# Peptides against a protein of PDB entry 6EJA: the designs that were tried, part 14

Target 1, 276 residues: chain A of PDB entry 6EJA
Amino acid sequence: VEYMPANPVRIAFVLVVHGRASRQLQRMFKAIYHKDHFYYIHVDKRSNYLHRQVLQVSRQYSNVRVTPWRMATIWGGASLLSTYLQSMRDLLEMTDWPWDFFINLSAADYPIRTNDQLVAFLSRYRDMNFLKSHGRDNARFIRKQGLDRLFLECDAHMWRLGDRRIPEGIAVDGGSDWFLLNRRFVEYVTFSTDDLVTKMKQFYSYTLLPAESFFHTVLENSPHCDTMVDNNLRITNWNRKLGCKCQYKHIVDWCGCSPNDFKPQDFHRFQQTARP

## One batch from the design tools (peptide; made by RFdiffusion4, then SolubleMPNN)

Design b1_p9_4_s3 (from b1_p9_4, 3 letters changed)
Fold by OpenDDE base, seed 5:
Structure b1_p9_4_s3 (fold): chain B 276 residues (1-276), chain A 9 residues (1-9)
Amino acid sequence: as target 1 above (276 residues)
Amino acid sequence: EEFVFGDLP
């Protein structure tokens, strides 16, 4: 029996998009669009064609907005976290958009639940935050993520400057950079002036792939740590054969793997439901 | 070389 919430949650979907993947974005948008939710779209500063397309969509729907600011983000760049943090601030300042959950999306990742299922689930667990951990040895994770290394984003490159220490007393965690965060936690991250948030924002401004670890680490070390759920309810199109060839070495002084964009033939997987 | 596995857009 499907749970029917009396007060269904409303979701702010934050889409960070780039390139010319207009068709993929259109497909995803159509799949996730609902009149009761909100959609805030950031288009990379260099993707002008896509920006024009997204603007056209935003003019057609009152619950779709495009960021007035645009960043030029690179793979692994610290600026991606800045993009999320700024979008969170924007969304909190939009008093006419009473959202309850923050969900980030790209063309390479889809929710595995229908809207009704997702809303029902989140309405039941509206006080929880959903972040998927790596599920591996933490020391190995730190090393592979380069969390003990200092990076500087400059001139469209992530420069590895040297070694650094993880702040004392902080338990670092991470995994997927796709998350479902409740408004309360987003408010905490955005407006808290405590030592944890302040220190972590500084720390992760010099971090490779910061979105994969920042929110995990902040949450688990915060007074909100009891709200952690180790699941992000996502399907990601992973093809390691195609995505793991240090293709971003020219951008980052590190090697990484990335998921592939979804193709129409991949959509059959979206019909599969996984229980958290 | 070390590899980072990330869900990148």
Scores: peptide ipSAE 0.030, ipTM 0.680, DockQ to the pose 0.154; fails the geometry check
Fold by OpenDDE base, seed 4:
Structure b1_p9_4_s3 (fold): chain B 276 residues (1-276), chain A 9 residues (1-9)
Amino acid sequence: as target 1 above (276 residues)
Amino acid sequence: EEFVFGDLP
């Protein structure tokens, strides 16, 4: 039923997992696993049991690998971006994994399409990058995200040090920290030494929730800006009533929300989401 | 209060 492309894209799925999310991870993995794709899993430094479980899985599948390095990530931590960037570098260095797209996932969101649909879609738009923007006033976004604030990740805490200015000439954007990036753009982000990438890596190393804005901002200000698609092709289970309680203030000098785990009754939404 | 959305507690 679904169109089968002549040259189907292959996807590198990057899973950043932590805590006791073994069941959720298994569910996600089962949902997204395909022999033609690649799976690179980072397990939080503190999640040793989960790490052992993931290692067992990786030994069973040739297209599943676990990061040999592990970071202790915190909510809103700048280290999350570091995790993605290092994962990207690793994946680019894996010459035996010819992936075309980079997709990050957690147990909190799912691709809204079947594998065939996703592959068909990405194969059609293999030169595009998919990042969902906030869709609101940019100034408000900056304030809400704390992008005009300087943060330092230290001692498992995001310390707000003071105010800062957005770099001149940079149009900041952001939204979802879940994205679909083509290999070309990942290469650019990873290896470019231009002023944009250099400055943004520096800027976002002191940024709260950097993954929600870094790739958007870099892309839109780069020579690759015309490849931007305002959609991330996934569903995240956001429930403000349940997830927005400043529950992370003990970790971050900011208030935030976290997505909720999907329940069986939530999956009906997959069928209701339209394609971009 | 303003809230920012993010993952990974």
Scores: peptide ipSAE 0.054, ipTM 0.743, DockQ to the pose 0.180
Fold by OpenDDE base, seed 2:
Structure b1_p9_4_s3 (fold): chain B 276 residues (1-276), chain A 9 residues (1-9)
Amino acid sequence: as target 1 above (276 residues)
Amino acid sequence: EEFVFGDLP
């Protein structure tokens, strides 16, 4: 019998979806849906059909809501961070949704634990934050991520404007843009006016793929630094052969890899993946 | 060339 916590955590799932991910979204939603959790879905401004579909779903479930605002985001765009930050604020302002953890999802990833396992685990470690860091040299990470470059999101493009310096006294970190954050840390990120949060919000507003590094960096340099766990408890469909073709040169002045969409034939991997 | 890894928004 699996451990059942006395005070189980409730999760706010933030789904950022776009394009033609209707089928995958439906599959993922069915797999992760639970009456005790909350689902806040952002649909890209350009994905009107998907938006209509998601709205229909939200009307069927009281614990599913769609962002009233919609952003047009691009791959690697700084606006993605804005999307998360605004979603966090919205969720904190929803007094009728007493969530304990924030988890972001897309159609390209999936939690590697069952709901019961995830809830049990997070209930045991409710004071922790889960962000997967890169496993390589940090200097190399900075270079490859372009963190020492200044980017401007404008006209659906990430323009590389020039070089920049990492702020003094800040230990930059990053890795996966998928994370599990406790409410306390989300509150800190959302409402803190300290120098760290203020500077990092500014810094990462000109950053390529900001979500891969912002929360890591803020957490590790914050009073909450001791709450970090180097794991995001999810699986992403990475296939370098298919996803690493520098296909986003027209969108971003940088080369990048994108995870592939999960297909039905890929789901067998969920059962074979080792869980932390 | 160097590649960054990230999901589509």
Scores: peptide ipSAE 0.037, ipTM 0.719, DockQ to the pose 0.158; fails the geometry check
Fold by OpenDDE base, seed 1:
Structure b1_p9_4_s3 (fold): chain B 276 residues (1-276), chain A 9 residues (1-9)
Amino acid sequence: as target 1 above (276 residues)
Amino acid sequence: EEFVFGDLP
């Protein structure tokens, strides 16, 4: 018997999609769709065919919307964070969508819980934010992430301009770029004019893969720091042997890794994943 | 060389 919350949370799922991954998107959408949740989809500016397809889907469901604005995003680009931030603002301005949690997903990720389990869990911990940390030496993380490097996104490329210092008094953290954020924290990130949010938005506008660190850093240094839970309630198929190479040098002045598609032989990893 | 982890947007 599972706990059934009296006031179940409603989730705003934000999907950032690109390319010709219509089938993958359809699969993910079917897997996560529920009438009580909300789905806000951003399609890359360059993916016109996908955009048309997504628009067709959005017309079939009242709880599915597509961003009227579209960004051209690249791997590791700072524009991805901009996409999330703008989506957050949009969602907060949608008064007819009373969502409680913001969740981003990609085709490379899968929730480790059923919808009922997820809703029950989040309803119990509706005041918490779920961000998975890297779980290693922070100095090493900073170095590997290039957080002490200045990047500029321009002409579909992330240019490394030079070195930079971490702002004084800020404890940098990060890890997964997949998170579950409660509405209150999203409001803070979106509308706060305090020094922390202002400085971090500026700092991360010149950051490689900013979504992997921005929300962690802001949360942990904010008045909301006590709401952090070191878990993102999902699994990503990371295989360094297969996914880690300098394949993105043409896009970013850095080497990177990408998650791999799940294969039948990867099923054992689902079984071994610890549940929060 | 250093590697960062991230999904394609």
Scores: peptide ipSAE 0.028, ipTM 0.696, DockQ to the pose 0.153

Design b1_p9_4_s4 (from b1_p9_4, 3 letters changed)
Fold by OpenDDE base, seed 4:
Structure b1_p9_4_s4 (fold): chain B 276 residues (1-276), chain A 9 residues (1-9)
Amino acid sequence: as target 1 above (276 residues)
Amino acid sequence: EEFVFGYLP
């Protein structure tokens, strides 16, 4: 049930975008834009056209900024996590942006709830972190994700260097790389110097698809572990039969999966029902 | 469960 919160949360939307889909991004941006939120946009270093378009937008809105640094990220690359971590640090250093939640989005995302609904929900659960776990056997997850393998991102490729051990005493988890994190946890991830954060940052700097596991693992092993909600508030059209074709083998020394686009026949899935 | 975002083509 939607209600009007007394102290509505303010959201830092981190948009990690690439390619030339300026129109799609513009549409999505307009759909999620609100004057009370903040938008921090990272454009892939190689996407200069898109960067120019995004810069134009950022000059029109005071609550829209573009990362002055740009990474050349690849699918599954460790640099994606670096992008998020650096964005988090930047956002925390922006004292003029009092955001309460961190939400990452791509150009392919689109809201299926109103801003009021989102704000109401997050305001009710402002102390929680929303991450979706894989919901399967953890050993299988580790194997399929290649978490027990060492990867090096170099020359626009994720090179598999060999095997590695999961750090002792760490309960590894993961799932979706789309999440909603509260400011307190982001602060912890960004500034904590404890052994957990330090080791995990190092570990995941050599990890394939690190964003799918880093925040889950850090959260669940941290003093903030009780704040986890196994729900990332995302609906993804997963059809592994169609989406798991090793389509990124040219980029990474591993086989991965990607979600499929929603089609009109999938509209019923947007209804307020249990997650498929 | 609540859904807020989805992937659209």
Scores: peptide ipSAE 0.250, ipTM 0.830, DockQ to the pose 0.055; fails the geometry check
Fold by OpenDDE base, seed 1:
Structure b1_p9_4_s4 (fold): chain B 276 residues (1-276), chain A 9 residues (1-9)
Amino acid sequence: as target 1 above (276 residues)
Amino acid sequence: EEFVFGYLP
């Protein structure tokens, strides 16, 4: 029997899109759209055709909006975090959109539950934040993610400038850059002026793949640390043999992996995913 | 693993 909450949570879905993947975006949008949720879409500054398409969609739905500002983002760039942070601020300032959770999505990462299941689950745990950790040696994670390296995003490239130290007294963590954050924590991240948030925003503005670590680190070192749940309630098609070919070397002074598109033969992965 | 794995070029 599925639990039906009396006060169901409403979700702000944030989509950061680029390129010419209009059809894929449309497919994903149709799959996740619900009248009770909100959709805030950022289109890369260079993706004008996609921007026009998304604008057309936004005009058809009152709960779909497009960011009036547009950033030029690159794979692994610090600007992705900036995009999320600015979108969070925007969403908090939208008083006519009473959302309870912030959720980011990509075409390669899908929620493992139906809308009803997701809403029921989040309504039950509305005070929690869902971030998936790497679950391994933290020192190794820091090294492999380049968190001890200083990066600068400039001219559509992530330049590695040198080494840096992790701030003292900070327990760094990270993992998936796909998360579910409650409004309270988003408010904290957006408006807090404490030393933690201030320092971490500065630190991660020079970080490669910042979204994979920023929110984890801030949450775990904040007064909200007890709200951490090590699960992002989604599935991603990871195949390192296919996705780890250093394909972004021309963009970033670092090598990384990317998730792969789901194929029909990957369907069994969805069936094997356990409930949180 | 559900994160981008990084390494030196």
Scores: peptide ipSAE 0.064, ipTM 0.784, DockQ to the pose 0.707
Fold by OpenDDE base, seed 2:
Structure b1_p9_4_s4 (fold): chain B 276 residues (1-276), chain A 9 residues (1-9)
Amino acid sequence: as target 1 above (276 residues)
Amino acid sequence: EEFVFGYLP
C-alpha cells in the first residue's frame, strides 16, 4: 500500500506522437489516464490519421486536449524543442488546468508503475526536477552530441552549417530527452527574460537533439539548479551495438543513437524499485 | 533507481 499524500500532485502529460500507431497510443493512454491529470497531445503535422484518432479521444475527456498547432518534426530536429516549449506555454496559459508536473511521453512509452506510486513519489519530491545526465566525460558528450556544431532545420533535414563555440560561462549538460519538470521550473523556462534563458533558447534553436540538453543546461545554470535530480524515472534499453548505426544520416548531417525496443526477455529489468 | 516509464512498442 502506497502512502496517499494530502496534497497530491497533478500531472500534465505532454504526448508528442507521430505515425500510424493509433492502437498503441490508445493502449498507452488508457494505462496512464487519470481524471486528476491533464493530457496535452501534439500530433505530427504529417500524421493526419493519428490526429483524427487523437481528436476523437480528446472529445471524450475534458482533461485531454490536442494542440491546435502542429509541427512537422524530424529526428534530432530543433523543432522538437519548439514543440515542448510551445506546449509548456500553452499549458501555463490554461488556467483551468492546475498541473504541478510536466512529463513528456511518446507513443512508445508505457508506465511500469501505478499512478498512485507516481503521484506519491512526485508529491514527496514536488520541488525537484528529474533529468537524467549522460554520466560520462562532458567534453566527449559535447563532441558526440555535436553541441559545438551549428545545425539548421530546414526542409525536413538538419543541415550542419559549421562549427560554433559553446557560450562562455555556461555549463553544458544533457542526456535523456525524457524528463519530469515541476511547474515552477517550466514557468521559469517559459517566461524568464534573463540572459540564460534567452541565450539558451537561441543556442538550442540551432542544435541537434536539443531536448536532450536544453533543459539540463538551463536548469543547472539557473537559480533552480539545486532542484536537479539525476534520474528521469525512465528505463531505456540502451544497446549501442544495435542502436548506434548512424541510421539517421539521411535526415541529419550527424550520426546519432536510438534506444532499442524492449523484448519480453527484458521484463526482469522492470522489477527494480529503488528510489533515487 | 526507480523507474516509472519504459519503452513498450
Scores: peptide ipSAE 0.212, ipTM 0.814, DockQ to the pose 0.056
Fold by OpenDDE base, seed 5:
Structure b1_p9_4_s4 (fold): chain B 276 residues (1-276), chain A 9 residues (1-9)
Amino acid sequence: as target 1 above (276 residues)
Amino acid sequence: EEFVFGYLP
């Protein structure tokens, strides 16, 4: 028996996309599209072809909008967090879009649950925020993420400027930059003027891979800390032996890791399945 | 664990 919510949540899907894989995006979009949800799409400033394609889609659906601003984001760049934060502000200012959850997606994401299942789940846990932590030693995480280093995004590069201290009294956390956030927390992040949010926005403006840590850290140190669920409801093909080759040194003054690709023939194994 | 989305580039 499936849970049937009386007041089903409505989702703001924020799609951050780039490149020329319009067919892939279209397929994913069709898979997640529902008339009761909202879709806000940011296309990289450099991806004009894709932007034209996405604009065409947005003209066909009233619940699909494209960001009027576009950023040129780089791997690990602080601008990615800026993209999310600005998108959040935009979405909160859209009074005609009463969304309950914020879900970020890329063109490489694909649903493995039905819309009904997703909505049922989130409706049951509508007061929770879903972020996945790194699951390792925190000191090691800080070191490996370079959180104790100061970075500056400039000319499509993340420059390492020097060392910095983690703010005292702040429990730093992080992990996946894919998450599901409820509207209340997004409102807090967007409009709060408390010391935590203010300092963290400043801190993460000079942070490598900020989206992997900002929301975790803010949430866990906020009055909303009890709403965290250590699960982002995503399955990713991680093989660090293959994905940690310092392949981004041309973009950032640091060595990071990337998830490995799933093969289409393997993806079916994860559909409609759950792990213990 | 519950999974909703997968990474499929």
Scores: peptide ipSAE 0.209, ipTM 0.810, DockQ to the pose 0.058

Design b1_p9_5_s1 (from b1_p9_5, 5 letters changed)
Fold by OpenDDE base, seed 1:
Structure b1_p9_5_s1 (fold): chain B 276 residues (1-276), chain A 9 residues (1-9)
Amino acid sequence: as target 1 above (276 residues)
Amino acid sequence: DLPLEGGDL
């Protein structure tokens, strides 16, 4: 029998979707939907068909909303962080949605636990933030991520402009761009005017794959640093043979790997993978 | 997403 918390946390799921992934989105939505949670969906500005489909879903469920604004996002683009930050602001302004946790998801990423398990776990650790670090040498991470490089997102391309220095006194960290953040930390990130948040927002607005490092870095250097848990409680459909082909070279002045969307045949991996 | 080995272009 699974533990049922007396005051279960409610989750705001933020989905950033694009392209022709309607079927995948539908599968994911069915897998993660619960009446007690909230779903805020951003559809890429260029994905009009998908947007129409998502709007139809949002009309059927009171706890599903679609962003009224839409960004044209690219792989590795700084605009992805902007999307998350704006979504966070929106969600904080939705007084009728009392969410406790922010969780971002894509069609290539699934929670590794059932809803009940996830809620039970988060309800027990509601004061914690869950971010998975790279677990390697930090200097190597910085180099490989291009954090010491300045990027500009323009005309659907991430232009590498030159080198830059990591801000002094800041311990940079990162890893997965999939995270579970409590409302308190989201409030801090969204509304704080301290030097850390201000500088990091500026720094990461010129960063490649900013979501893989921004929240880690802000959290670890913030007064909330003790709330970090090195786990994101999810599985990503990684297939390096398929996803590591420098397929985004035409979009980004960098090479990286991309996870693959889950297919029906991949669901067994989700079910078989157990992590604490 | 993960960086490639030698991902510097």
Scores: peptide ipSAE 0.025, ipTM 0.702, DockQ to the pose 0.431; fails the geometry check
Fold by OpenDDE base, seed 3:
Structure b1_p9_5_s1 (fold): chain B 276 residues (1-276), chain A 9 residues (1-9)
Amino acid sequence: as target 1 above (276 residues)
Amino acid sequence: DLPLEGGDL
């Protein structure tokens, strides 16, 4: 008998989607939808058809909302972090949505647990934050991520402007851009005026792939550092042969890998890799 | 997304 928590956590799922993910979004939504959770969907500014479709869905479900603002996000763009940060603020201001955890999702990454398992697990560890680190040499990570480079997002391009220094006294970390953050930490990131949060928001506004490092770095250097768990409970559909071709060099003055969208045949992995 | 090995352009 799976332990049913007396006070099960409620999850705010944040979905950042664009036109290419229409079918995947429908599949994912069906797979993850539950009446006790909340779904906040950002549709790319350029994906008007998808936006209309998502709006229709949101009208059918009281626990599904669409961002009233829309950004034109690009691969590796700093605007993706802005999207998450603004979504976090919005969700904190929604007093009628008592969520306990923030979870971002895309068609390329799924939770490895069933809803019941996920809720049970998070209910047990409701004070923890789940971020997956790169697990390698940190200096190498900084170089490979281009964290010591200054980028400017402009005209749907990430321009590399030059070199920069990592802020003094900050231990940079990162890895997966998929995370499970508790409400308390989200509140801290959103509303704190301390030097750490202020400086990191500024620093990462000029950062390539900021979501892969911002929350890790802020958490590990914050008073909440002891709440970090090096696990994001995700299955990522990686096919590096397809995803690591420097395919975004026309958009970003950097090369990177991208995971692939899940296909129906990929869902069997959820059961195989799920940890109790 | 992850950086490509040697991805410094």
Scores: peptide ipSAE 0.023, ipTM 0.683, DockQ to the pose 0.403; fails the geometry check
Fold by OpenDDE base, seed 5:
Structure b1_p9_5_s1 (fold): chain B 276 residues (1-276), chain A 9 residues (1-9)
Amino acid sequence: as target 1 above (276 residues)
Amino acid sequence: DLPLEGGDL
């Protein structure tokens, strides 16, 4: 028997997309669209064709909007976190969109649950935040992520400037850059002026792949730390053989991995195999 | 899904 919540949560899906993901975006959008949710789409500043296409879609659906601002993001760039943070602020200021959860998506991941299952699950755990940790040695994670290194995003490149120390008293964590955050925590991240949020925003503005660690670290060191669930409730098309070739060395002074885009067959498969 | 395993250049 499937649980039917009396007060179902409504989700703000934030999609960060660039020009070459047009077909993937269309497939994903069709797969995840529901009238009760909200969709806020950021299109890379350089992807004008895609932007025009997405604008056309947004005009057809009242619950689909496109960011009026656009950033030129690069893989691993600190600007990706800025994109999420600004999107969060925008969404909180949209009083006509009563969303309960923030979920980020790209063409490289897909929710592992059907809409009904996802809504039922989140409605039951509406006070929780879902962030998947790396599940490995933390010291190794710090080294591999380059968290003890200072990076500067400039001229479409992530420059490694030198070494840095992790702020004292902060328990660093991270893993997946795909997360499900409740509105309360998003409000905290967006509007809090406490030392933690202020310090972490500064710290992660010079961090490689900041979205993979910022929210984890902030949450675990915040008054909301007891709301963390070590799961992001999604499938990512990871193929390390294809995705871990140091393919971004020309734009980032670091070697890393990236997931692969899904094919049409993948979406169909995931919809069929969706499970709690 | 750990994004970085290659380390520094």
Scores: peptide ipSAE 0.026, ipTM 0.707, DockQ to the pose 0.593
Fold by OpenDDE base, seed 2:
Structure b1_p9_5_s1 (fold): chain B 276 residues (1-276), chain A 9 residues (1-9)
Amino acid sequence: as target 1 above (276 residues)
Amino acid sequence: DLPLEGGDL
């Protein structure tokens, strides 16, 4: 018998989408949609066709909204973090959407649990934050992520300007850019004026792939540090052979890996059990 | 330059 929580959590799903993957988005949306949750969708500024399609969806469901603002983002761009931060602020200002958790999704990443399982789990651990760490040597992680490099996003390119130092006293961490954050922590990130949040926002505005490290780092160095769980409850379509080909050198002064979007034939993997 | 390992979990 599946546990049914007395006070089930409600989830704000944030989708950052781009390109022409309307069919894939539709499939994902159908897979994750539930009437008790909320869906906030950002469409890349350049993806007008997709934007029109998403708007149509938002008109059909009261719990689906599209960001009135749109950013032009690139792979690895610092602007992706800005997108998340602004979406968090928006969601906190939506008084008619009483969400308990913030979850970001892409076409390359799905929750590994059914809705009922996810809700039950999060309802039990509603005070926790779920971020998956890299699980490697931290110094190596810093080097591989280019965290000791200064990047500037400009003209759809991440320019590497030079070297930089990690802020003193900060324990840097990171890994997956897919996370589950409780409302309390989102409030902290959004509204705190403490030195940590202020400095990290500044630091990560010049960071490559900031979403893979920002929230980890802020959380672990914050008063909320004891709420971290090293698990993002995700399944990601990773294929190193396909995803690690230095395919972004034209837009980023760095080589990197990326996951692949799920295809219909990949759906069988959604039945996999939770990661340890 | 080292290749990024971002997100590759």
Scores: peptide ipSAE 0.027, ipTM 0.681, DockQ to the pose 0.166

